# Peptides against a protein of PDB entry 3PBP, part 44

Target 1, 203 residues: chain A of PDB entry 3PBP
Amino acid sequence: LNEKDLNLILNKSLVMYESLDSTTDVIVKRNVIKQLQFVSKLHENWNSRFGKVDIQKEYRLAKVQGPFTINPFPGELYDYTATNIATILIDNGQNEIVCVSFDDGSLILLFKDLEMSMSWDVDNYVYNNSLVLIERVKLQREIKSLITLPEQLGKLYVISDNIIQQVNFMSWASTLSKCINESDLNPLAGLKFESKLEDIATI
Target 2, 203 residues: chain A of PDB entry 3PBP as posed
Amino acid sequence: LNEKDLNLILNKSLVMYESLDSTTDVIVKRNVIKQLQFVSKLHENWNSRFGKVDIQKEYRLAKVQGPFTINPFPGELYDYTATNIATILIDNGQNEIVCVSFDDGSLILLFKDLEMSMSWDVDNYVYNNSLVLIERVKLQREIKSLITLPEQLGKLYVISDNIIQQVNFMSWASTLSKSINESDLNPLAGLKFESKLEDIATI

## One batch from the design tools (peptide)

Design b1_p26_2_s4 (made by RFdiffusion4, then SolubleMPNN; from b1_p26_2, 8 letters changed)
Fold by OpenDDE base, seed 3:
Structure b1_p26_2_s4 (fold): chain B 203 residues (1-203), chain A 26 residues (1-26)
Amino acid sequence: as target 1 above (203 residues)
Amino acid sequence: MNVDRLIAELLGQDLLQSILDSAQSY
């Protein structure tokens, strides 16, 4: 964790707090407020010299939300098992997509369009837990692992028994990055979400 | 999503594993 990351976390938590209104559920308000309190204390206690922050025991009880929803979920994948997961950086501003592989050889590319908090105060807290399905890529291979390289934006390496394949998402991911950064989704209209698959090496 | 993952990591939680587990629940 660095100062840039701390600022990002703080800014996100502030934006979430500012989005609260009279119509927001009380449980949501509690979780967002508690997250802001945590991050604010974290920022106050951040010692740049040691890169260590003491996290109070009360905040360590927080859990990741779950379950997540994938929308739409491909009906064909109900009969298959998810096997691997990776994040793919699409820009230098920390925007990322999530890739999940299945044992049918499918890759699903997911984007989290809504901001969410941790579960801080309530057991089984679930709010804004959706991911948007962007693309499904069918490799028709048994996927052993997913690898990403931080210096290679919008690229995923898929390792199977006999082959390493590169999936390149930058045909659409560059537009997605722009849309996120500008808070304008209009450029996504009519965009073809088709990634490029290339064989890199036989193993 | 990166910011949420960072918070999770700070708290010793695995956001990606939670997503993967959720994908298994379908």
Scores: peptide ipSAE 0.526, ipTM 0.905, DockQ to the pose 0.651
Fold by OpenDDE base, seed 5:
Structure b1_p26_2_s4 (fold): chain B 203 residues (1-203), chain A 26 residues (1-26)
Amino acid sequence: as target 1 above (203 residues)
Amino acid sequence: MNVDRLIAELLGQDLLQSILDSAQSY
């Protein structure tokens, strides 16, 4: 963790806290507040000289939310198993999409449109646990691994038995990045979510 | 997503694995 990442975490946790109102569920409030307390304490204790911080044991009891939902989930994929997962950066501002592969050779590209917290307070805390399906890419190959390169925005490398393929989704991901940064999803209306698939190398 | 992943990593949790497990449960 670096100072930039710490500031990002703090800012996002503050925004989540500021979004709370009288209508927000009490359990949600408690989780968001606990996260802000953790991150604030982390920031307070951050040693900029050494790039280190001690995490109190009580905060280590937090868990990732789950289960997640994928909306819509492609009906054809109910018969198949998810095999790999990767994150792909779409801009230099830390916006990312999630890619999941299946054993039918499908890739699903997912976006988290809602901010969520860790589970701090209750077991099985679930709130804003949805991912939006953006695109399904059918490779019809056995996918061995997913690789991303930090310097290559909006690109995913898919390794199969005999080929490396590149999936490039910057045609729509640039618009998505803009929408996220501007907090306006209207430009996504009518956008065609079609990624470019290219063969990079034969193995 | 990224912020959540960073927090998870700090706490020794794997957010991506949780998503993958969820996708496997469909």
Scores: peptide ipSAE 0.532, ipTM 0.907, DockQ to the pose 0.653
Fold by OpenDDE base, seed 2:
Structure b1_p26_2_s4 (fold): chain B 203 residues (1-203), chain A 26 residues (1-26)
Amino acid sequence: as target 1 above (203 residues)
Amino acid sequence: MNVDRLIAELLGQDLLQSILDSAQSY
């Protein structure tokens, strides 16, 4: 965690808080408020010199939400098992896509379109736990590992038995990044979500 | 980086594993 990350967390938590209204469920309000409180304290207590923060015990009880939903989930993948997961940075502003591999050799590329909080107040808190399916890439290989390099935006390396393949998402991910950063989804209209697959090395 | 993931990591939790587990539950 660095100062940039802290600022990002704070800003996003503030935006979440500001999105609360009279129609927002009370449990959601509580969780968002607790998150903002946590992040605010985290920011206040951040020691930039040492890159350390003391997390109060009360906040350590927070849990990750779950289960998550994937929308739409490809019907063909109901019979297959998810095997690997990775995050791919699509810009220097920390926007990411999530990639999940399946044992049929499919990759699904997922985007979290909604901000969510941790579960701070209640057990089994679930709100905005959806991931949007952007693309399915069919490699038709046994996927052993997914590798990303932070210096290589929008690229995923897929390791199979005898080959390393690069999947490059930047054809659409650059536009997605722009849309997120500008809060304008219009550029996504008519965009083809087609990633480029290249063989990198035989192993 | 998703804020939730960062927070999860700070709290010693694995958000990605939770997503993976969810994907396996389909």
Scores: peptide ipSAE 0.525, ipTM 0.905, DockQ to the pose 0.630; fails the geometry check
Fold by OpenDDE base, seed 1:
Structure b1_p26_2_s4 (fold): chain B 203 residues (1-203), chain A 26 residues (1-26)
Amino acid sequence: as target 1 above (203 residues)
Amino acid sequence: MNVDRLIAELLGQDLLQSILDSAQSY
């Protein structure tokens, strides 16, 4: 954690707070407010000399939301087990996609289109817990691990028994990054979400 | 996603694991 990360967290939490209105559910309001309070206190208590922050005991009880939803979920994957997960940076900012592998050798590429908070006040808090399915890539291999390199935007390395493959998403991920940053999804209309697969090495 | 993950990590939790577990629940 660094000062840049703290500022990013604070700004995101402020935006979430500003999105609240009279129609927002009271439970959602409570969670967003508590998150803003937490991150504000973190920012206040940040010690730049030591790169440390003290977390008050009352905030340590917060939980990650769950379960998440994947929309649409591919019907064919109901019979298969999710095995690995990775995040792929698509720009030099904070924009990333999530990749999940399955034991049939499929990769699903997911985007979180909505902002969410932690669960701060209530058990089983769920709000904006969806991910959008962008693409399914079928490798037809047993996937052992997923690797990303921070310096290689929109690239995923898939390790199987005898091969390392690179999946390159930048054909569409560059457009997605632009759409997120500009808050305009129109450029995605008619875009083909087709990633490039290449063999990198035999193991 | 990155910011949410950072908050989770500060609290000793794994957001990605929660997503993975959710994907397994289908």
Scores: peptide ipSAE 0.523, ipTM 0.903, DockQ to the pose 0.614

## One batch from the design tools (peptide)

Design b1_p27_1 (made by RFdiffusion4)
Fold by OpenDDE base, seed 4:
Parts: sequence; structure tokens; C-alpha cells
Structure b1_p27_1 (fold): chain B 203 residues (1-203), chain A 27 residues (1-27)
Amino acid sequence: as target 1 above (203 residues)
Amino acid sequence: SLEIRKEIGDLFRGDAPDVYPSWTYGL
């Protein structure tokens, strides 16, 4: 994301919020509000950091995608706010994992099981942007940033106050990628969806 | 295929009814 993309996202989220009325479904309202809160917090964190972190030109394909449904959603996370989002490639194709961080120090790793229609049109609220929970990783620390490197498949770098940690999920993501590419679910049977957490550097 | 992705999703979702609507921006 660049600042322009984040602003676009924020503006879109604001427009969606402004479109809420008394006839809007409660679930939709909650969604839009939570989205706006997330994006606003992300924007605040971004603005606070843009002045300090020379974020190298991460060629992130900034596609504004949403709304998404996360299923199942951990009940504990209803009390917390999403802070960061990242997309991690798991192969050289189109398969990716979405990661969302929360202010409790949780990471959720999500799979896009439905084709995300880029409904830029506020009027076409398609609830079909499904994300499925694969794994929750509890870091129990404030997550400041999520970094991905396109050349490093299935790896997420988590930046907190004094530490950079790597979350490596290739232990299961390689199998997931294979299952998608080969259209065979059998290799997922008995697979443990547990990421490896490693300390990379103390800051 | 789109179908296999849906099937994978169904495996992880199981019978879980809880849906948290999230907006993810492709960063």
C-alpha cells in the first residue's frame, strides 16, 4: 500500500459508512463500522510510521478488496480491533493467504475460498467475499507492522516494539497450494495447520 | 479451479456459523 491507496481505501470505507441508514441490515452496519474502524486505525498507524520507516517500495498489488466475511471468527477477537493486513503468496501462481492482525497480538491466517468480486460499486454489496480461518497465532504483543517479501513464499514478518518475528506457514501452505493446483483435497487430511514462529532480530 | 477453493473453504469452515464481516484491502 502507498498512502494514496490507503486514502482511497479510507475514502471508500467512509462512503460505505455514510451509505448506512435505518434500513441497513444490522450485520451490514456492524461490518461497515468495523471496516471503517480497521481502516482508520491502519491509516493512523500508517501515518504515524510513514514519517519514521523508510518502507522500501514494496510492490504490493494494492487492490481494494471487500467486504469480506471471516468464518469461523474467533469469539475472543470480537472485543479487539484489527490493526494490520497482509497478503502472502504461497506459490508462484495466484494462491495466497491473507493475514490480519489484532490489537490483542493475534494473527489470523485466512484463505480466500470464493472469488472476490471487486465490487467497487457500493450498491453491489456482495456478501460473497469469503475468508476462511485456517490458523490463529497468538503473539501476545503489540503488532506494529506486517511485512511480506514476494520472493519469500509463505513467510510473514511481524514487527513489534523490540522484535521482528517470522511467521512461516509453508509447512501447511505447500500442501494447500498443491491441493488447489491439482484439484485434490486428500493431502489436507491430517495436516496440522501450525505455523512456525521464529525471532529474526531484536530491535 | 474455483470449485476446489470452495471445497477447501468448506473443509475449514465446517459447521461454524460465526461470520465476522471484514474488509480486507489487497495490500
Scores: peptide ipSAE 0.450, ipTM 0.766, DockQ to the pose 0.420; fails the geometry check
Fold by OpenDDE base, seed 2:
Structure b1_p27_1 (fold): chain B 203 residues (1-203), chain A 27 residues (1-27)
Amino acid sequence: as target 1 above (203 residues)
Amino acid sequence: SLEIRKEIGDLFRGDAPDVYPSWTYGL
């Protein structure tokens, strides 16, 4: 996700928002509003994120896809706004975890379980771009930025006002990667999907 | 494979119907 792509998504999200009327389905209306809120918040925080780490910018030059649906979605998060998004590699191939932060201090770790196509048609709001929830991490702080390092598999750096924290999910992501690559689900049986949180630095 | 990814997704999704829109980058 680069600035150009973000602007494109923002513009599309605005157009979708402007298309809402009294006849719009409640689910569609909610989805469009939340999408716009998410993209707007990403846009607000964009300059602060990319000014600090050039490596993340290059990694995020991947084409923007969306809209995506998150399932299951924690019911309490409907009252909150998504603030940041990051993609974290879990192996040296193509397997990745998507992380979204919320203004309640939650992180959700997501897996792309379907092939994604870009859809912008409100009338064809198809829940075909699936992200599944693996884990929710509650940090109970305002998340300013998410940073990833391509050389650090399964690690996410969370920047808040006074602290940088590392979320390390390789405890389960290594197994997940293996399951994908070997087409075997057996190693997931009984696996605990719990990330390790560590304070890295005070800022 | 796409099939194994879907199966993994189904494992995590279970019977939960709730969805929330988001944006990401990636293929």
Scores: peptide ipSAE 0.447, ipTM 0.759, DockQ to the pose 0.386; fails the geometry check
Fold by OpenDDE base, seed 3:
Structure b1_p27_1 (fold): chain B 203 residues (1-203), chain A 27 residues (1-27)
Amino acid sequence: as target 1 above (203 residues)
Amino acid sequence: SLEIRKEIGDLFRGDAPDVYPSWTYGL
């Protein structure tokens, strides 16, 4: 994601917000408002901190999709600002995890549970741009950037001031991938959704 | 399938979906 892409998202979110009227469904209103708040916070962080938001190129090829929802959302994170977004492949297919970082040093790992559709018109708003919270990782550091390597499944690199850390979630993501691909939920029963954090390098 | 993704999502969401808005994805 470059600044241009973020500005485009912000502008679209603003247009959606401005299209809200008294006839707009309450759910739509809430989603648009929340999207605008999220994107605005992301934009503020981009402008203030020279933060790199790494959205993978595959996302740039998708039609404009949104607004998105995150369920459940950690109550503590309402007071904080989203700083970075990344997508991490968990298999060689189409399955991925979305990660969002916050200025409290939290990472949230998110799953796309519904098909994303292009919904920029409030009248055509479909509540199908859903993200589901799988895990919250608390790093207690200022997160400068998120990096992913396509050849490294289920791994996220977090860059802070003096350290690069790896978040590895393949302990659960391999099972999640299997469940999706085989259309079987049974392997998720009793699975612990806890990522492994490792220090990779000092910088 | 899309159905299994929804079912997976429902497992994580639980009984009370707290909705937090996320970003719009644009080309």
Scores: peptide ipSAE 0.451, ipTM 0.763, DockQ to the pose 0.426; fails the geometry check
Fold by OpenDDE base, seed 1:
Structure b1_p27_1 (fold): chain B 203 residues (1-203), chain A 27 residues (1-27)
Amino acid sequence: as target 1 above (203 residues)
Amino acid sequence: SLEIRKEIGDLFRGDAPDVYPSWTYGL
């Protein structure tokens, strides 16, 4: 994604918002509003040197597009805006975790339990692009960008104003990957879904 | 399989009825 593409997405999101009427389902309304808020925040962050590079990488790594539904969603995050999104590989296959940041400093780690649409076509709005919450990580910081390295499985780098932090979730993601690949849920029993947070560098 | 992914999703979702929010993440 380049700036032009982001502007196009923003414009599409605006058009979707403007299409809302009194007959529109409440869930659809909420989804469109959140879409617009998310894209708007991404647009604000686009001009950051790190944000621009990161967005471009994440977009290239993104295998799925479309409206995403998160379930369950932390109630307190309804009042906050999504600021960044990243996709983190957890194995050498196609298993990945989606991370979304919010302006309260929260990270949510999400699992794609259903196949997501690749379409950005508004006419192909599919509400069933399901994401399931695995973990919420609270950072008491403004999150500027999320960086992933394809060679580093289950690791997310969070850039704030003064620090780079690593979120490492391989403690559970390796098991999750195994469960998916082997079609066995048993290893998930009793597993703690707690990521390791580590300070990497001060900026 | 798609089935196991759904089952995993159901485990994490549990009895939580809350479906929200949606946004588009695209290329």
Scores: peptide ipSAE 0.449, ipTM 0.763, DockQ to the pose 0.422; fails the geometry check

Design b1_p27_1_s2 (made by RFdiffusion4, then SolubleMPNN; from b1_p27_1 with I4T R5K E7K L11M V19H T24F)
Fold by OpenDDE base, seed 3:
Formats: C-alpha cells, structure tokens, sequence
Structure b1_p27_1_s2 (fold): chain B 203 residues (1-203), chain A 27 residues (1-27)
C-alpha cells in the first residue's frame, strides 16, 4: 500500500460517512464510523512519517470510488491506533493480503474482496465491505515497521525495538490464491487460517 | 474473478453457503 492508495481509502471512508442519514441502519452507521476512525488513524501515522498530506486538496482531486469498509472490524481494536500498513503478494498475479498493525501490538490480515477502483454512486448508499478480516495476530510489541519482499510471497517482516519477526501465512494463502485463480471455493473447506510467527533476528 | 472474490469475502463474513463448514461463521 502506498500513499496514493491510503488517500483513496480515506476519501472513500469520508464519502461513506457523509452518506449516513437518519434512515441508515445502526450497524451500518457503527461500521462506517469505525472504518473512518481506522483510516484516519492510519493517515495520521502516515503523515507523521512521510510528511503532511493536505486532505482537503486530495479530496477535491480524487474521484469518488466505491465504498470502503472492514467487516468484521475487530471490536477490541476500536480504541487502538493503527500504526502501519502493508500489502503482501500471495501469488505472481494480483492477489494480495493487506496487513495493518495497531499500537496494542496486534496485526490484522485482511482480504480485498472488492476492487478498490470500483465506482460508487454517492446518492445510493449501499453497505459494502471491501476488506474482510481473515486473521488477527497478537504480538504484544511496539511495532515500528512492516516490511515486505517482492520475492517472498505471503511473508511479512515485523520490526520491533529489539527483534525482527516473520509472519508467514502461506499455509492458507496458497490455497486462497488457488481458489481465486481457479474460481473454486471447495479447497477452503476445513482450512485453518493460522499464520506462523518466527523470530528472524535480534536487533 | 470479481464474483469469486466476493464469495470468498462473504464466507469470511459468515454469509457462506450452507454446504461449507460452520467454522466459516466463527471467523
């Protein structure tokens, strides 16, 4: 995920929030608010590291795209701040997992079930989930950075103060990739969505 | 396909077809 992608997600989340009215279902309202808070926190952390982004300018220049939500959003993470985001390739095609870290030391692994470039009619608010929670990994560490290597599919490197850890999710991501590419969901039956955590190096 | 991705998403949301194991609903 790059700055452009984050800004696009932020704009989508803002548009979704603005579309809320008195007729909107309470669950939908809650999910949109959580999504907006999540993306805003990501944006704040991004701005602190990469410079201030003028949200107002970007909002004007960005085309409105389809709704962006995380469902289910982990209720336990509602009060925590997102610290880092990464996109990890799971095959040599276009299939990816989105990872977000939080200040409680949690990682969430997310699947993009909708294309981010999808157009949305602002006048017709539809509850639509674009990210789905697959797994939560609790590291209980201050996460400084997330690193991905293009040649290492389904692997995420987590840098903390004193350690580099690898999160390897190819145990399930290889099957997920196959299901997408072959348009067959049967191999997902009985699959465990549990990543492997390994210490790589001490710092 | 987009349809396949959407179906996978629905499985993780707990909207999986009846022929899939119940553990999909607990994710």
Amino acid sequence: as target 1 above (203 residues)
Amino acid sequence: SLETKKKIGDMFRGDAPDHYPSWFYGL
Scores: peptide ipSAE 0.457, ipTM 0.739, DockQ to the pose 0.207
Fold by OpenDDE base, seed 5:
Structure b1_p27_1_s2 (fold): chain B 203 residues (1-203), chain A 27 residues (1-27)
Amino acid sequence: as target 1 above (203 residues)
Amino acid sequence: SLETKKKIGDMFRGDAPDHYPSWFYGL
């Protein structure tokens, strides 16, 4: 197994979990949960073994690439290090949110208002203010990885040492998507940018 | 549009032009 294969298995396990409902047999539920727990634990152990930052690949052609700036940046996060990055689709039209995790257990949800370009020349650094802060979610736990599923719009899975949590931001992202697609900002008026956090499974 | 995205970005930054509604500055 390589990291890519492990991520694929994890994604499959998450999809299976989300397929569970009140009508699902108890044995089936147990098996799916146990599989998810096993795969997530394996994923954590894998990442810990290699000491690598897990950067989730975007499903779109455009990739998250630096240098970029985040504005505004939460002052409390200046003392912390980014640990993971993910991109989450919010519609079928390629609108997306970028998420960055920090070693304090914070997530920041970011909007890409400008196209990012990678600068490889350190001597010719181009400042790019391309990410805007929408929301900060404080999990108060060590974040091991961020997982997204292309079929699950506006959902982010956060893997920690003992738990998998879902961050669901479709409450505001659906409106944001509409505003972008219709070129009308009026629906953003009075919108609360508060994501739903839910515990999915204990590891 | 790219222009709409830029405007949305400006809203969240608090860099909205004077012609934007007041609610824009509270985002």
Scores: peptide ipSAE 0.460, ipTM 0.752, DockQ to the pose 0.188; fails the geometry check
Fold by OpenDDE base, seed 4:
Structure b1_p27_1_s2 (fold): chain B 203 residues (1-203), chain A 27 residues (1-27)
Amino acid sequence: as target 1 above (203 residues)
Amino acid sequence: SLETKKKIGDMFRGDAPDHYPSWFYGL
């Protein structure tokens, strides 16, 4: 995810909220509001980190399920702020995992089940979660930054105050990549979506 | 394929169609 993609996600999330009407299911409304709050906080943190975009907080939220709907979203993370985002390649093709960090020290690993370009069709109220939750990793520390290395598939480096940790999700991401590339879901049967944590260095 | 990605997404949401194997709902 780059700034442009994040802006696009924010704009869609905004369009989604504005489409909430009196007929919208209460659960859907709640999920959209939570998504918007998440994306907004993520965008604010992104802008503060990159110094540029005062996105006018005019959240014109039209339709409820926008491009940054994390489903299921852990309810306990609604009270926390997204701090960092990273995209990690899982193969030499185009398959990737999105990681978002929170100020509670959680990481969420997300799968893009829909291409953002197709989920932006504003005309049809499609409750479209373009990101699905695969795993939550609780680090219980302040996350300063997320680093990915293009040559290291399925690896994320998490920098905190005193330590660099590696999150390695290739245990499941290799199978996920295979399923996508071969158009066969059978290898996902019985797969555990548990990442390996390793302390790399004390800083 | 894009269809496969969507099916994977549906699996993680628990919105998989009834024709998927039972193990699909346990994820």
Scores: peptide ipSAE 0.457, ipTM 0.740, DockQ to the pose 0.195
Fold by OpenDDE base, seed 1:
Structure b1_p27_1_s2 (fold): chain B 203 residues (1-203), chain A 27 residues (1-27)
Amino acid sequence: as target 1 above (203 residues)
Amino acid sequence: SLETKKKIGDMFRGDAPDHYPSWFYGL
């Protein structure tokens, strides 16, 4: 992450914040606000000389809230708590991947095979929250935050104590998008669902 | 389509119909 990238993330976080209205879910509002606060603090602590940002440990971003049925759910994660959730666009047609982080440092990439009404209203159990596991990425780090950039399809930024990492799943998500849009599953044959991890910055 | 999404979901669940290619079960 360079200063330009940080400014871009900040601007996006601001745009997301400005997009909040009365119809926006309370949890979405909280997440956007927390993201904005985090990125703003990151920006304030940005040392352009050393590419270091002092991220104070205090920003636990959004708990995964909501009755999400993940099937299959990795048995290893039953003992762990979900820490963050993010939604990543994979195309301009509103196809998305859901990402959930856990306190063991695992990241799961999930496909929405049913339209989730993101009704985060705890009382409105929309049972139609089916998520399917595509990939599990083991980072073995405390995941503090998940950041997405709307202009960066199939990319997720994972913020831990010392590192910002990019998870790039466009290697398979482009094919998945094509399959959805063309209603043809054949291109999924032999596809490896393996994301690329890249260290973006040391924190 | 919603149907395609559901089929993709079923594929990842391992709940693929018998008429899907063998590679479908190798995911």
Scores: peptide ipSAE 0.458, ipTM 0.741, DockQ to the pose 0.182

